# Ledger of designs, part 39: peptides against a protein of PDB entry 3OGK

Target 1, 307 residues: chain A of PDB entry 3OGK
Amino acid sequence: ATPDRLSRRFPNLRSLKLKGKPRAAMFNLIPENWGGYVTPWVTEISNNLRQLKSVHFRRMIVSDLDLDRLAKARADDLETLKLDKCSGFTTDGLLSIVTHCRKIKTLLMEESSFSEKDGKWLHELAQHNTSLEVLNFYMTEFAKISPKDLETIARNCRSLVSVKVGDFEILELVGFFKAAANLEEFCGGSLNEDIGMPEKYMNLVFPRKLCRLGLSYMGPNEMPILFPFAAQIRKLDLLYALLETEDHCTLIQKCPNLEVLETRNVIGDRGLEVLAQYCKQLKRLRIERGADEQGMEDEEGLVSQRG

## One batch from the design tools (peptide; aimed at target 1 F27 K85 M139 R286)

Design b1_p19_1 (made by RFdiffusion4; failed a check: the pose's geometry)
Pose (drawn by RFdiffusion4):
Structure b1_p19_1 (pose): chain A 307 residues (1-307), chain P 19 residues (1-19)
Amino acid sequence: as target 1 above (307 residues)
Amino acid sequence: SLYDESDTPMESHYEKRLS
């Protein structure tokens, strides 16, 4: 339908969610220029959806111009913006929205592709934003943003509940973790072990409410930092973990309250057996495919009728 | 609203991260 039709039928929308490209685009089957331009919708938002406080674009093309218009037109009213698997914008667009939308509660860019010119958008949030409840750039290449800015955001945003990040060194986020007192969910970061520091981590202060998490590149040697509070973990994202079938069993075994598990097929039939009696409350399970070229990551990394 | 739903990742991002 045309944006005109939407605003005529529902002039007082508070929340809007638009999907563009077919699902096949998540698998590199759809041309990049196929469509899903968000622009006519933003123009319609400017003129006729004057009550909109939340926008979620999914698999759509979003430009800097379009986000500059959205930020100016909705300003302090924009409580939530989700750029979900979108493309076509840059850090100029992010900066525009974080400077004009001073009361953003939830900002999300998971799996989006954009050009990164600088890191001022994150710094701008750190300097002026107090209301942020959820910040999410989970699956994203950011090389110019400072972990100091993220820590500062945690110090200023009392209601920060959920943060998902890129390839920050976990050690750089120690300050962030102490400051994020109310943090219930963390995903991302980078666990980089060096033989030089056998106990490079072991001294992580995780927020005492963290119960939904996934640490990227987590190996067997760093896995134990989760054991002190594994009884509390309700969601686990081992999708980007570097741990073998045996290690999965040992961790899954310690999470009796786990309700959501996402993982690669390395979990193996053996891992599913463990999951079968320790985690009776499990509600959602997703076993993604792993490195399927040179053996199934190990000789147990195949799930079957047994699992 | 504070939490994200379970979803399938994009293939290119997923493979690149694990490469």

Design b1_p19_1_s1 (made by RFdiffusion4, then SolubleMPNN; from b1_p19_1, 12 letters changed)
Fold by OpenDDE base, seed 2:
Order: sequence, then structure tokens, then C-alpha cells
Structure b1_p19_1_s1 (fold): chain B 307 residues (1-307), chain A 19 residues (1-19)
Amino acid sequence: as target 1 above (307 residues)
Amino acid sequence: SLFEEVEERDLALYESRLA
């Protein structure tokens, strides 16, 4: 399909999702510089799709100019922007989006690659937005943004329910968690083991409604911080946790209301047995092969046809 | 086609929807 054909057929389109690179790109079958440009679509959106409020670009090349044009064309009518595994832009493009789209509710740039110039985009978002419901820059590498801005967003956006971030030290997010009273989902952060301070995270206070969780680098020493509210956990993202098979079993046993589990092959047949025994409300199970599973000979840590 | 109406996930080793 072409942009002009889309607009002619659906001039009143409210939501658009574009997919550029094929899934085969994940397996290094396609060069990294290969991808569809959003430019012709942004042009069409600007000219002919005046009711569009939700845009999802997946695996596409997006320039700062594209983002600037989109921002100015849709302004406060833009409620959702997802830059899903996109590339080609800088934080200047993000700044344009948050500057012109003051009522944006969902902002996602998960797994996107970009050039980071500064942290102004998050600061601008914190200073002016009160509508945000979902913020997701999971699996990104922002080094110049401030956790204080994240706290400000939590304070000002009372409908904020889902936040996924990069490798913030979790202790730097204490203020954020205190402010995010309605937060239901959190993914990312960084739990850093400290042999000299084993109780480093034991006094961490999470939002009371938190039920979807994925803490990066969580190991067995940090896992107990979840136990006080494990019964209310409905979704776990353990893809980047540092849990072995036995750790999975321990945690799963404490989450009887678990509905969604995403983890690695390390869960093993043993973990799947425990999952079946204790999690009767499970709706979705996703298992990926991690890099650390290469050459793993531990039968317990492998999923077979028995699981 | 360059556009779609439904959310897609990346490929997984195993994914099951039970309910």
C-alpha cells in the first residue's frame, strides 16, 4: 500500500501502524541501514489525515525533520506516538514532539536507536504534560535524562499507569515511586548487587497498585523485595532478570495470580511444572532464548517437550 | 503492505496464549 492510497480510502483514519523492516532483520539477515522511511507517510498524514491521533512506527527510519513535521501537523490532537524499534532520529526530534504535542497520552520509543544530545525532551515533558498515561523507553540508552524529571511527570500526570525505562539505578527512582501513586506497571531500571550491602534494596517502596513488573538485573538476593506484594502480581517480565531455574520456582510459587509470564529458557521444565501447579490464572507464556543459554547442558534449565 | 491494524510481537522461542 502507498500513503496516497491509504488516505483516499480512509480519510478519517484515527490510528495508523506502519511496519518497515521485516522480522528477519532480527536475525541479521537484513543490513542495519535497511528500512522504510516514514517521510512519505508523515507528508500524507500532514496533508490528508487530519483526524489521526495515534501513530505507531515499527522498525522504520525516522528523522528529526519527520518528527518535527508530525508534531506540528497534529499538535495537541496527537495522543499516541510509538517509535517501536525505529532509528534515524535524535533527542531533538523527541523534544519537538513533546513541545508541540502537549496532550500526548502514550509516548513509546522502546528499543529505538538514536543519537542522544541532551535530556531536554524529558524535562519539557515534565514541565508541561499532565495527560501522560504510558511512558516507555524500555531497552534504550538514555544517559542524559534526569530521574527528577520522571518524578515530576509522576506528580503531574495523575493518570500515569505504565512506565518502562532504561538502566536507571532503582534507588534513584525512590522519589518517582512515591509520586506515582496510580502506577500499575513498571519495567526496567537497574538493580546492582552490592556484596557489602546485601539489604540495599529491602526498604524500597513500590506503588501500591503495582501488578505488572520487570526489574532488570534482579537476582535472587533482590527478589525478596517482591514478596510482600507477590500475590497481587499479574504480569512478570523476567527476560532481563538474573534468576536461575530454582529462583524462578521460588518466585512463581509466590505469584498465584500471575496472568502473563515472559522469561528465558532458563525456567526449564521444572519451572514450567511449578508454573502449572501454582498459577492457575495464567493467560500468556512467552519464552525466549537468551545469549546465556548457548551451550547450556543443564537439563533442568532447559525447556523440552515435557514442559 | 507497509501498514497494519493489529499489534505484532517479535518472534519468540515459544509463545502460548492460554486464555
Scores: peptide ipSAE 0.043, ipTM 0.530, DockQ to the pose 0.083
OpenDDE base, seeds 1, 3, 4, 5: peptide ipSAE 0.037, 0.028, 0.016, 0.020; ipTM 0.559, 0.531, 0.505, 0.509

Design b1_p19_1_s2 (made by RFdiffusion4, then SolubleMPNN; from b1_p19_1, 11 letters changed)
Fold by OpenDDE base, seed 2:
Structure b1_p19_1_s2 (fold): chain B 307 residues (1-307), chain A 19 residues (1-19)
Amino acid sequence: as target 1 above (307 residues)
Amino acid sequence: SLFEEVEERDEALYNKRLA
């Protein structure tokens, strides 16, 4: 389909999702340019789709100019922007979005590749937005944003229910967790093992409504921080956890209300047996082959047809 | 089956994150 054909057929369109071509795989690198350009679509949105409030670009090339045009065209009418595995923009483009779209509810940049100039976009969002419900820059590499801005967002956005972040040290997010009283979902962060302080995370306080989580780099030493509310957990993302088969079994046994599990092949047939035994409410299961499991096709920590 | 069809993760980013 072409942009002009879309607008002619659906002039009152409120939600648009576009998918570009899959990324070409490169060894441990994300190419700068991949997928299709959003430019012709943004032009059409700006000119003819005046009721559009939700935009989802997946695997598209998005420039700062595209984001600026979109931001100015939709302004406070834009409620959702998802830059899902996109590339081609900088944080200047993000700044334009949050500056002009001050009532945005969902902002996603998950797995996008971009040039980071500064942390102003998150600061601007923190200073002016009170509508945010979902913030997701999971699996991104922001280095210049402040956890204090995230805390401010939590304080000001009372409807904030889902936050997924990059590799913030979890202890830097203590203030955020205290402020995010209605948070139900958290993914990302960074748990950093310290041999000299094995209990450094034990006093971490999570939001009371938290039930969907995925803590990056969580190992067996950190896992006990979940035990006080494990029965409340409904979704676990263990894709980036550092848990072995036995660790999976330990955690799963403590999560009887688990509905969604995402993990790696390391769960093994044993973990799946435990899952079946203890998690009777499970609805969705995702198992991926981990990079660390390459060449270990006949090891214990593998899922066979038995599982 | 309990297996869910979900969007693929970026392989390159996944590998980098776990390295």
Scores: peptide ipSAE 0.017, ipTM 0.509, DockQ to the pose 0.295
OpenDDE base, seeds 1, 3, 4, 5: peptide ipSAE 0.011, 0.017, 0.017, 0.016; ipTM 0.528, 0.516, 0.521, 0.513; seed 3 fails the geometry check

Design b1_p19_1_s3 (made by RFdiffusion4, then SolubleMPNN; from b1_p19_1, 12 letters changed)
Fold by OpenDDE base, seed 4:
Structure b1_p19_1_s3 (fold): chain B 307 residues (1-307), chain A 19 residues (1-19)
Amino acid sequence: as target 1 above (307 residues)
Amino acid sequence: DLFEEVEERDLALYEKRLA
């Protein structure tokens, strides 16, 4: 698995996915430096993989220089870039990508760690891209990007179908949702409880085709905003929702077409029973142990062998 | 498929794929 060997064997490669550090490294089982850098791969792409249009780096070290080289080498031929749980770059690298790859369709940096210099990369993307279909910086920390640029992207990219973002205040995304007429998937944002304005989200309008959804920090007071279109929801990400067991039951009952559910252990056996009863189309279920539920092993909010 | 596949993020207590 070396760049040069890959190039020699597959000179006309269209899509490349490289995986670095395995998940086992999270448990200190694999050295931190295992997986390596994308640099030699980027070099090989630049020199010998001239038909490559899709690049997916997972758990690798990516520098700004790497991104710059990749961007300039592939330019408008690059349609997909996924920096999946990568590290080592700054927003300058992202800026280079969006500056040179004007026809990029998929840009992902989910769970990547980077240094944020400014929000120029998103602004540049907003100003010049009309091809974007998937934008994903879910579970990232951007503080300097503008929701207005996201709105502009939605307005200009009519094929935009999936957007996952960080902690944007949801109300700042009203314009985005209005513009993103073809959006089918949205994850992220931030729902912020306001005791003085409990209904501040009730008038939030989602794109009509939205069917895959994960709203961060959604609590029971905000949950009703989903009810008008709950029947069309196919995927739910409740990992970062603030729902208790009964809240899960309430929502699940309203999602008869649910195919994928990701949630925390708080769903409990009761929630699983409700899920089984009402969601006959369910294909995938993922339950994680939330930190807030630790220590409640004997309570209802625990998935047991019964569930 | 244009949409992002569900990938493992944290330790899953339970994961089930249904036919």
Scores: peptide ipSAE 0.018, ipTM 0.561, DockQ to the pose 0.203
OpenDDE base, seeds 1, 2, 3, 5: peptide ipSAE 0.018, 0.015, 0.010, 0.010; ipTM 0.549, 0.513, 0.510, 0.506; seeds 1, 5 fail the geometry check

Design b1_p19_1_s4 (made by RFdiffusion4, then SolubleMPNN; from b1_p19_1, 10 letters changed)
Fold by OpenDDE base, seed 4:
Structure b1_p19_1_s4 (fold): chain B 307 residues (1-307), chain A 19 residues (1-19)
Amino acid sequence: as target 1 above (307 residues)
Amino acid sequence: SLFEEVEEPDLALYEKRLA
């Protein structure tokens, strides 16, 4: 589809989702005039899609100029922006979005590749937004943003229900968790083992409504921090957890209301058996091949055709 | 097989959707 055709057919479009080519082929196969660039779409949005409030770009090339144009064109009418596995922009583009779209409810840049210039975008978001419901920069590389800004967002955005972040030290997010009273979903962070302080995370307090989570680098020593509310967990992302098969079994047994599980092949047939036994409400199971499991021939640690 | 192979260029090996 072309942007002009879309606007002519649907001038009152409120939600737009565009998908580009698979990431593995993006740089080699997307010429400047290919549909992988959002530029022509942003132009069309600016000119003809005046009711558009939700934009989802998946695996597309997005420039700072594109983001700036989009931001200024939609301003406070933009409620959702998802830069899903996109590339080509810097944090300046994000800054433009949050500066001009102060009523944005969903901001996603999960798995996007960008150049980080500073942390101003998150600071600006923290200073002016009170509408945010979903913030997702999961599996991104931000080194210049402040956990304090995340805390401020939680404090000011009372409808904030889902936050997925990069590798913040989880202890730096204590204030965030305290402020995020209505948070239902959290993914990311970074759990770092400390031999000298084995229980450094045991006093971590999570939001009371938290039921969907995925803590990065969570090992068996940190896993018990979930036990107090494991019964209310509905979704688990264990893709970046450091859990072995038996650890999976231990955790799964404590999550009888689990509906969605995403994990690595390390769960094995044994873990799947435990899952079937204890998680009767399971609706979706995603198993990925982890890098650590590539050489494992242990049948118990691999999902076989028997599962 | 209870698992469907994910055809998308994702690292996912299997995805099962239970009714």
Scores: peptide ipSAE 0.042, ipTM 0.592, DockQ to the pose 0.058
OpenDDE base, seeds 1, 2, 3, 5: peptide ipSAE 0.031, 0.032, 0.023, 0.028; ipTM 0.570, 0.577, 0.519, 0.567; seed 5 fails the geometry check

Design b1_p19_2 (made by RFdiffusion4)
Pose (drawn by RFdiffusion4):
Structure b1_p19_2 (pose): chain A 307 residues (1-307), chain P 19 residues (1-19)
Amino acid sequence: as target 1 above (307 residues)
Amino acid sequence: SLKRDTTERPDDFSYEKPP
């Protein structure tokens, strides 16, 4: 339907969610220029959806111009913006929204593709934003943003509950973790082991409410940092973990309250067996396909009728 | 260096508990 039709039928929308490209686009089957331009919708928001406080764009083309317009038109009223699997914008668009929308509670760019010119958008949040509850740039290449800015955000945002990040060194986030007292969910970061520091991590202060998490590139040697509070973990994202079938069993075994597990097929039939009796409360399970070229990551990394 | 894959792959298995 046209944006005109939406605003005529529902002039007082508080929350809007639009999807664009077909689901196939998540698998590189849809041309990049196929469609899903968010612009007519932003224009309609400016003129006729004057009550909108939350926007979620999914698999859509979003430009800097469109986000500059959205930020100016909705300003302090924009409580939540989700750029979910979108493309076509840059850090100029992010900066525009974080400077004009001073009260953003939830900001999300998971799996979006954009051009990164600088890191001022994150710094702008760190300097002025107090209201942030959820910040999410989970699956994203950011090379110009400072972990110091993220720590500062944690110090200023008492209601910060959930943060998902890119390839930050976990050690650089020590300060962030101490400051994020109310943090219930963390995903991302980078666990980079060097033989030089056998115990490079072991001294992580995780927020005492963290129960939904996934540490990227986590290996068997760093896995134990989860054991002190594994009884509390309700959601586990081992999708980007570097741990073998055996290691999965040992970790899954320690999470009796796990309700959500996402992982690669390395979990193996053996891992599913472990999951079968230790985690009776499991509600959602997703086994994504792993490295399927040179053996199934190990000789147990195949799930079957047994699992 | 390592980078995560941004492109999705098929699920070998998926489960959701019915209400």

Design b1_p19_2_s1 (made by RFdiffusion4, then SolubleMPNN; from b1_p19_2, 10 letters changed)
Fold by OpenDDE base, seed 4:
Structure b1_p19_2_s1 (fold): chain B 307 residues (1-307), chain A 19 residues (1-19)
Amino acid sequence: as target 1 above (307 residues)
Amino acid sequence: MRKRDLVEKPLVYEYEAPP
């Protein structure tokens, strides 16, 4: 579909999701000329889609100019912006969005690639937004943003329920977790082993309503921090955890209400057996191949056709 | 170690329970 055809057909469109070039294109499975630029869509949104509240771009090229135009065109009417696996913009574009769209509820940049100029966008968001419900820059590389701004967002946005972040040291997020009283979902952070301080994370206090969780680089030494609320965990992302098969079994056994599990093949057939035994409410299971397990002949650490 | 380096494609297994 073309932007102009969409606006003519649906002038009162409230939600738009555009998908760009799929990953299959990396294998030359789709034509190169797939319209991956959001520019013509942003132009159409600005001119003709005056009721649009939600925009989701997936695998598209997005420039700072596109973001600036979108921000100014929709302003406080923009409630959702998802830049899902997008590229081509910088943090200046993000700054424009948060500056002009002060009532944005969902801001997602998950797996997007961008040039980071500064951390001003998160600071601006922290200073002016009180509406945010979902913030997701999971699997992104921000080095210039402040965890203090994240804490401020949590303090000011009482409806904040889902936050996914990059590799912040988890201890830097203590203030955030204390402020995020209604947080139900958290993914990201960074758990860093310290031989000299094996219990450095044991006093970490999570939000009381937290039930969807994915702590990056969580190993068996850190895993016990979940045990006090493991029974309330409904979704667990272990894709980037550093857990072995037995660790998976230990954790899964403590999560009887688990509905969604994402992990690597290190869970093994044994972990799957434990999952089936203890997690009767499981709705979705995703197992990816771990790069770290290449060359291990141990059948127990692999998901077989029998599992 | 980068997160992206921990996971290889394609998926080994994906299950979704019927509604």
Scores: peptide ipSAE 0.136, ipTM 0.816, DockQ to the pose 0.525
OpenDDE base, seeds 1, 2, 3, 5: peptide ipSAE 0.130, 0.114, 0.124, 0.126; ipTM 0.810, 0.798, 0.807, 0.811

Design b1_p19_2_s2 (made by RFdiffusion4, then SolubleMPNN; from b1_p19_2, 10 letters changed)
Fold by OpenDDE base, seed 2:
Structure b1_p19_2_s2 (fold): chain B 307 residues (1-307), chain A 19 residues (1-19)
Amino acid sequence: as target 1 above (307 residues)
Amino acid sequence: KRKRDRTEKPLVYEFEAPP
């Protein structure tokens, strides 16, 4: 469909999702440089789609100019922006979005590639937004944003329920977790092993409603931090955890209410058996091939067709 | 330190239980 045809057919469109790559790209079958530009769509949105409140770009090229135009055109009517695996923008584009769209509820840039100029976009969001429900910059490389701004967002946005972040040191997020009283989902962060402090994370306090989580680089030494609330866990993202098969078995046994598991092939047939035994409410299982496992011929750590 | 691998990885298995 062309942008002009879309607006003519659906002048009252409230939600738009554009995909620059087919779903088959999830299997790494499509080159990373393959994508469409959002520019013609943003032009059409700006001119003709006056009721649009939700925009989702997936695997598209998005410029700062595109973001600025979108921000100014939709302003406080924009409730959702998802830059899902997009590229071509900088943090200036994000700044424009949060400056003009002060009532945004969902801001996602998961797996997007961008040039980071500064942390002003997150600061601006922290200073002016009280509507945010979902913030997701999971699997991104922000180095100039402040955990303090994330804490401010948590204090000001009482409806904040889902936050996914990049590689923040988890201990820098203590203030955030304390402030995020309604947080149900957290993914990302960074658990960093310290030989001198093996229990570095043991006193970490999570939000009371937390039931969906994925802590990056969580190993067997850190895994026990989940045990006090493991019974309330409904979703686990273990894709970036550093857990072996036995560790998976240990954790899964403690999560009888698990509904969604995302993990790597390291779970093995044994882990799947344990999962079937203990997680009777499981609705979705996703198993990916880990990069670390591409070389491990160990049969015990692989999911077979028997599992 | 192992870095988060952001590369799209081949799916080994995915299922959704019927509602």
Scores: peptide ipSAE 0.047, ipTM 0.743, DockQ to the pose 0.703
OpenDDE base, seeds 1, 3, 4, 5: peptide ipSAE 0.047, 0.051, 0.043, 0.045; ipTM 0.740, 0.756, 0.730, 0.723; seeds 1, 3 fail the geometry check

Design b1_p19_2_s3 (made by RFdiffusion4, then SolubleMPNN; from b1_p19_2, 9 letters changed)
Fold by OpenDDE base, seed 1:
Structure b1_p19_2_s3 (fold): chain B 307 residues (1-307), chain A 19 residues (1-19)
Amino acid sequence: as target 1 above (307 residues)
Amino acid sequence: KRKRDLVEKPLVFEYERPP
């Protein structure tokens, strides 16, 4: 559909989701001509879609100018912005969004590629937003944002229920977790094993309502941190955990209410058997191929067609 | 290891229980 046709057909549109064509994995070459630019859509939104509250761009090219135009056009009416696997913008564009859309509830930039100029966008969000429910910059690489701003967001946004972040040292998020009293979902962070301090993370206190979790680089030494609330876990993202087959079995046995599991092939047939035995409420299972399998000669870490 | 280096495509298995 063309932007013009959409606005004519749906002048009262409240939610828009645009999906770019899957980038042919060939050589990271985004063919310029594939209509992957959001610009014409942002123009249409600005001019004709005055009731639009939710925007989701997936695999689109988004410029700072596009974000600025969108921000100014929708302002406090914009409740949801999802930049899902997008590219072409900088943190200046994000700054514009959070500056003008002060009542935004959902801000997502998961797996987006951007140029990071500074951490001002998160600071601005922390200083002025009280409406945020979902913040997701999972699988991104921010180096200039402050965990303190995330803590401030948690304090100010009482309805904050889902936060997914990049590779923050998890200990830097202690204040965030303490403040995020209503948080149900957390993904990301970074658990860094220290041979000299095996109990480095044992004193981590998670939000009481936390039930959807994905800690990056969690190994078997850190896994016990989850045990006190494992029974309340409904979703686990183990894609980036450093767990072997046996570790999976151990954890899964402690999560009888698990509904969604995402993991790597390292779970193996044995892990799948344990999953079937202990997780009777399982609704979704996603298994991806791990790069670590190249080193595991042992058949135990492979999912066969029997599972 | 970078997160991107831990997972290789394609997807091995996806199961979704019908509602």
Scores: peptide ipSAE 0.181, ipTM 0.839, DockQ to the pose 0.526
OpenDDE base, seeds 2, 3, 4, 5: peptide ipSAE 0.110, 0.175, 0.141, 0.168; ipTM 0.814, 0.833, 0.807, 0.829

Design b1_p19_2_s4 (made by RFdiffusion4, then SolubleMPNN; from b1_p19_2, 10 letters changed)
Fold by OpenDDE base, seed 1:
Structure b1_p19_2_s4 (fold): chain B 307 residues (1-307), chain A 19 residues (1-19)
Amino acid sequence: as target 1 above (307 residues)
Amino acid sequence: MRRRDRTEKPLVYEYEAPP
C-alpha cells in the first residue's frame, strides 16, 4: 500500500499501524528504497489524515524530522504513538513529540534503537502531560532520564495504568510506585542483588492494583516481594528474571489467577506441569529460548514436545 | 549479571487458549 492510496481510501482514518519487514530480513543491507522509512507516511499524515489519533510504527526507520513533522501536524490530537522496534531517531525527536502532543495518552518506544542526547523529553512530559495512560520504553537503554520525572508523571497522570521502563534501579522507583495509585502494569527496572543486604527490596510497596508485572533480574531472593499480591497477578513476564525451574514452580503456585505467562525454557516440563495444575485461567503462554540456556544440558530445565 | 538481550529469541512454545 502507498501512503497516497491510503489517504484516498480512508480520509477519516483514526488509527494507522505500519509494519516494516522483520529485522531478520534486514540482515542484508536495507535497500535505500525500502518501504521501511516512515517519511512518506508522515507526509501523508500531515497533509491528508487530519483525524488520525493513533500511530503505530513497527520496525520502521524514523528520523527526528519525521517525529517533529508528525508532532506538529497532529499536536494535541495525537493520542497514541508507538515506535515499536524502530530506529533512526534521537531523544530530540521524542522531545518534539511530548512538547507538541501534550494530550498524548500512549507513548511507546519498546525495543527501539535511538541516540540518547539528554533526558529532556521525559522531563517535558512530566511537566506538561496529565493525560498519559501508557508509557513504555521497555527494553531500551536510557541513561539520562530521571526517575523523579517518572514520579512526577505518576502524580500528574491519574489515568496512568501501564508503565514499562528500562534498567532503573527499583529502589529509585519507590516514589513512582507510591504516586502511581492506579497502575495495573509494570515491567522493567533492575533488581540488583546485594549479598550484604539480602532484604534490600523487601520493603518495596507496589501499587495496589498491580496485576501485570515483569521485574528484570528478579532472582529467588527477590521473588518473595511478589508473594503478598501474587494471587492478583494476571500477567507475568519472567523473560528477564533470574529464576530457575524450581523458582518458577514456587511462584506459579502462588499465582492462581495467572492469565498470561512469558518466560524462558528454564521453566521446563516440570514448571509447565505446575502451571497446568495451579493456573486454570491461563490464556496465553510464551516460552522463549534463553540466551544462557545454550549451555545448560540439564534436561530438567528444558521444555520438551511432551508438554 | 544477566543483561536483557534485545535480540529476538527463538520461540520455543506458544499457547493461546481458544476463545
Scores: peptide ipSAE 0.228, ipTM 0.848, DockQ to the pose 0.627
OpenDDE base, seeds 2, 3, 4, 5: peptide ipSAE 0.194, 0.196, 0.224, 0.213; ipTM 0.819, 0.828, 0.842, 0.838; seed 2 fails the geometry check

Design b1_p19_3 (made by RFdiffusion4)
Pose (drawn by RFdiffusion4):
Structure b1_p19_3 (pose): chain A 307 residues (1-307), chain P 19 residues (1-19)
Amino acid sequence: as target 1 above (307 residues)
Amino acid sequence: MTRKEMREEQRENELKFME
């Protein structure tokens, strides 16, 4: 339908969610220029959806111009913006929205592709934003943003509950973790082990409510930092973990309250067996395919009728 | 290997599996 039709039928929308490209686009089957331009919708938002406080674009083309217009038109009213698997914008668009939308509660860019010119958008949040509840740039290449800015955000946003990040060194986020007192969910970061520091981590202060998490590149040697509070973990994202079938069993075994598990097929039939009696409350399971080129990551990394 | 590369490979393997 046309944006005109939407605003005529529902002139007082508070929340809008638009999807663009077919699902196939998540698998590199849809041309990049196929469509899903968000622009006519932003123009319609400017003129006729004057009550909109939340926008979620999914698999859509979003330009800097369109986000500059959205930020100016909705300003302090924009409580939530989700750029979900979108493309076509840059850090100029992010900066525009974080400077004009001073009360953003939830900002999300998971799996979006954009051009990164600088890191001022994150710094702008760190300097002025107090209301942020959820910040999410989970699956994203950011090389110019400072972990100091993220720590500062945690110090200023008492209601920060959920943060998902890129390839930050976990050690750089120690300050962030101490400051994020109310943090219930963390995903991302980078666990980089060097032989030089056998106990490079073991001294992580995780927020005492963290129960939904996934540490990227986590190996067997760093896995134990989860054991002190594994009884509390309700959601585990081992999708980007570097741990073998045996290690999965050991960790899954320690999470009796786990309700959501996402992992690669390395979990193996053996891992599913473990999951089968330790985690009776499990509600959602997703086994993504792993490295399927040079053996199934190990000789147990195949799930079957047994599992 | 970056997570992005791993993600592309995972999705390619899912297509191959479905086929």

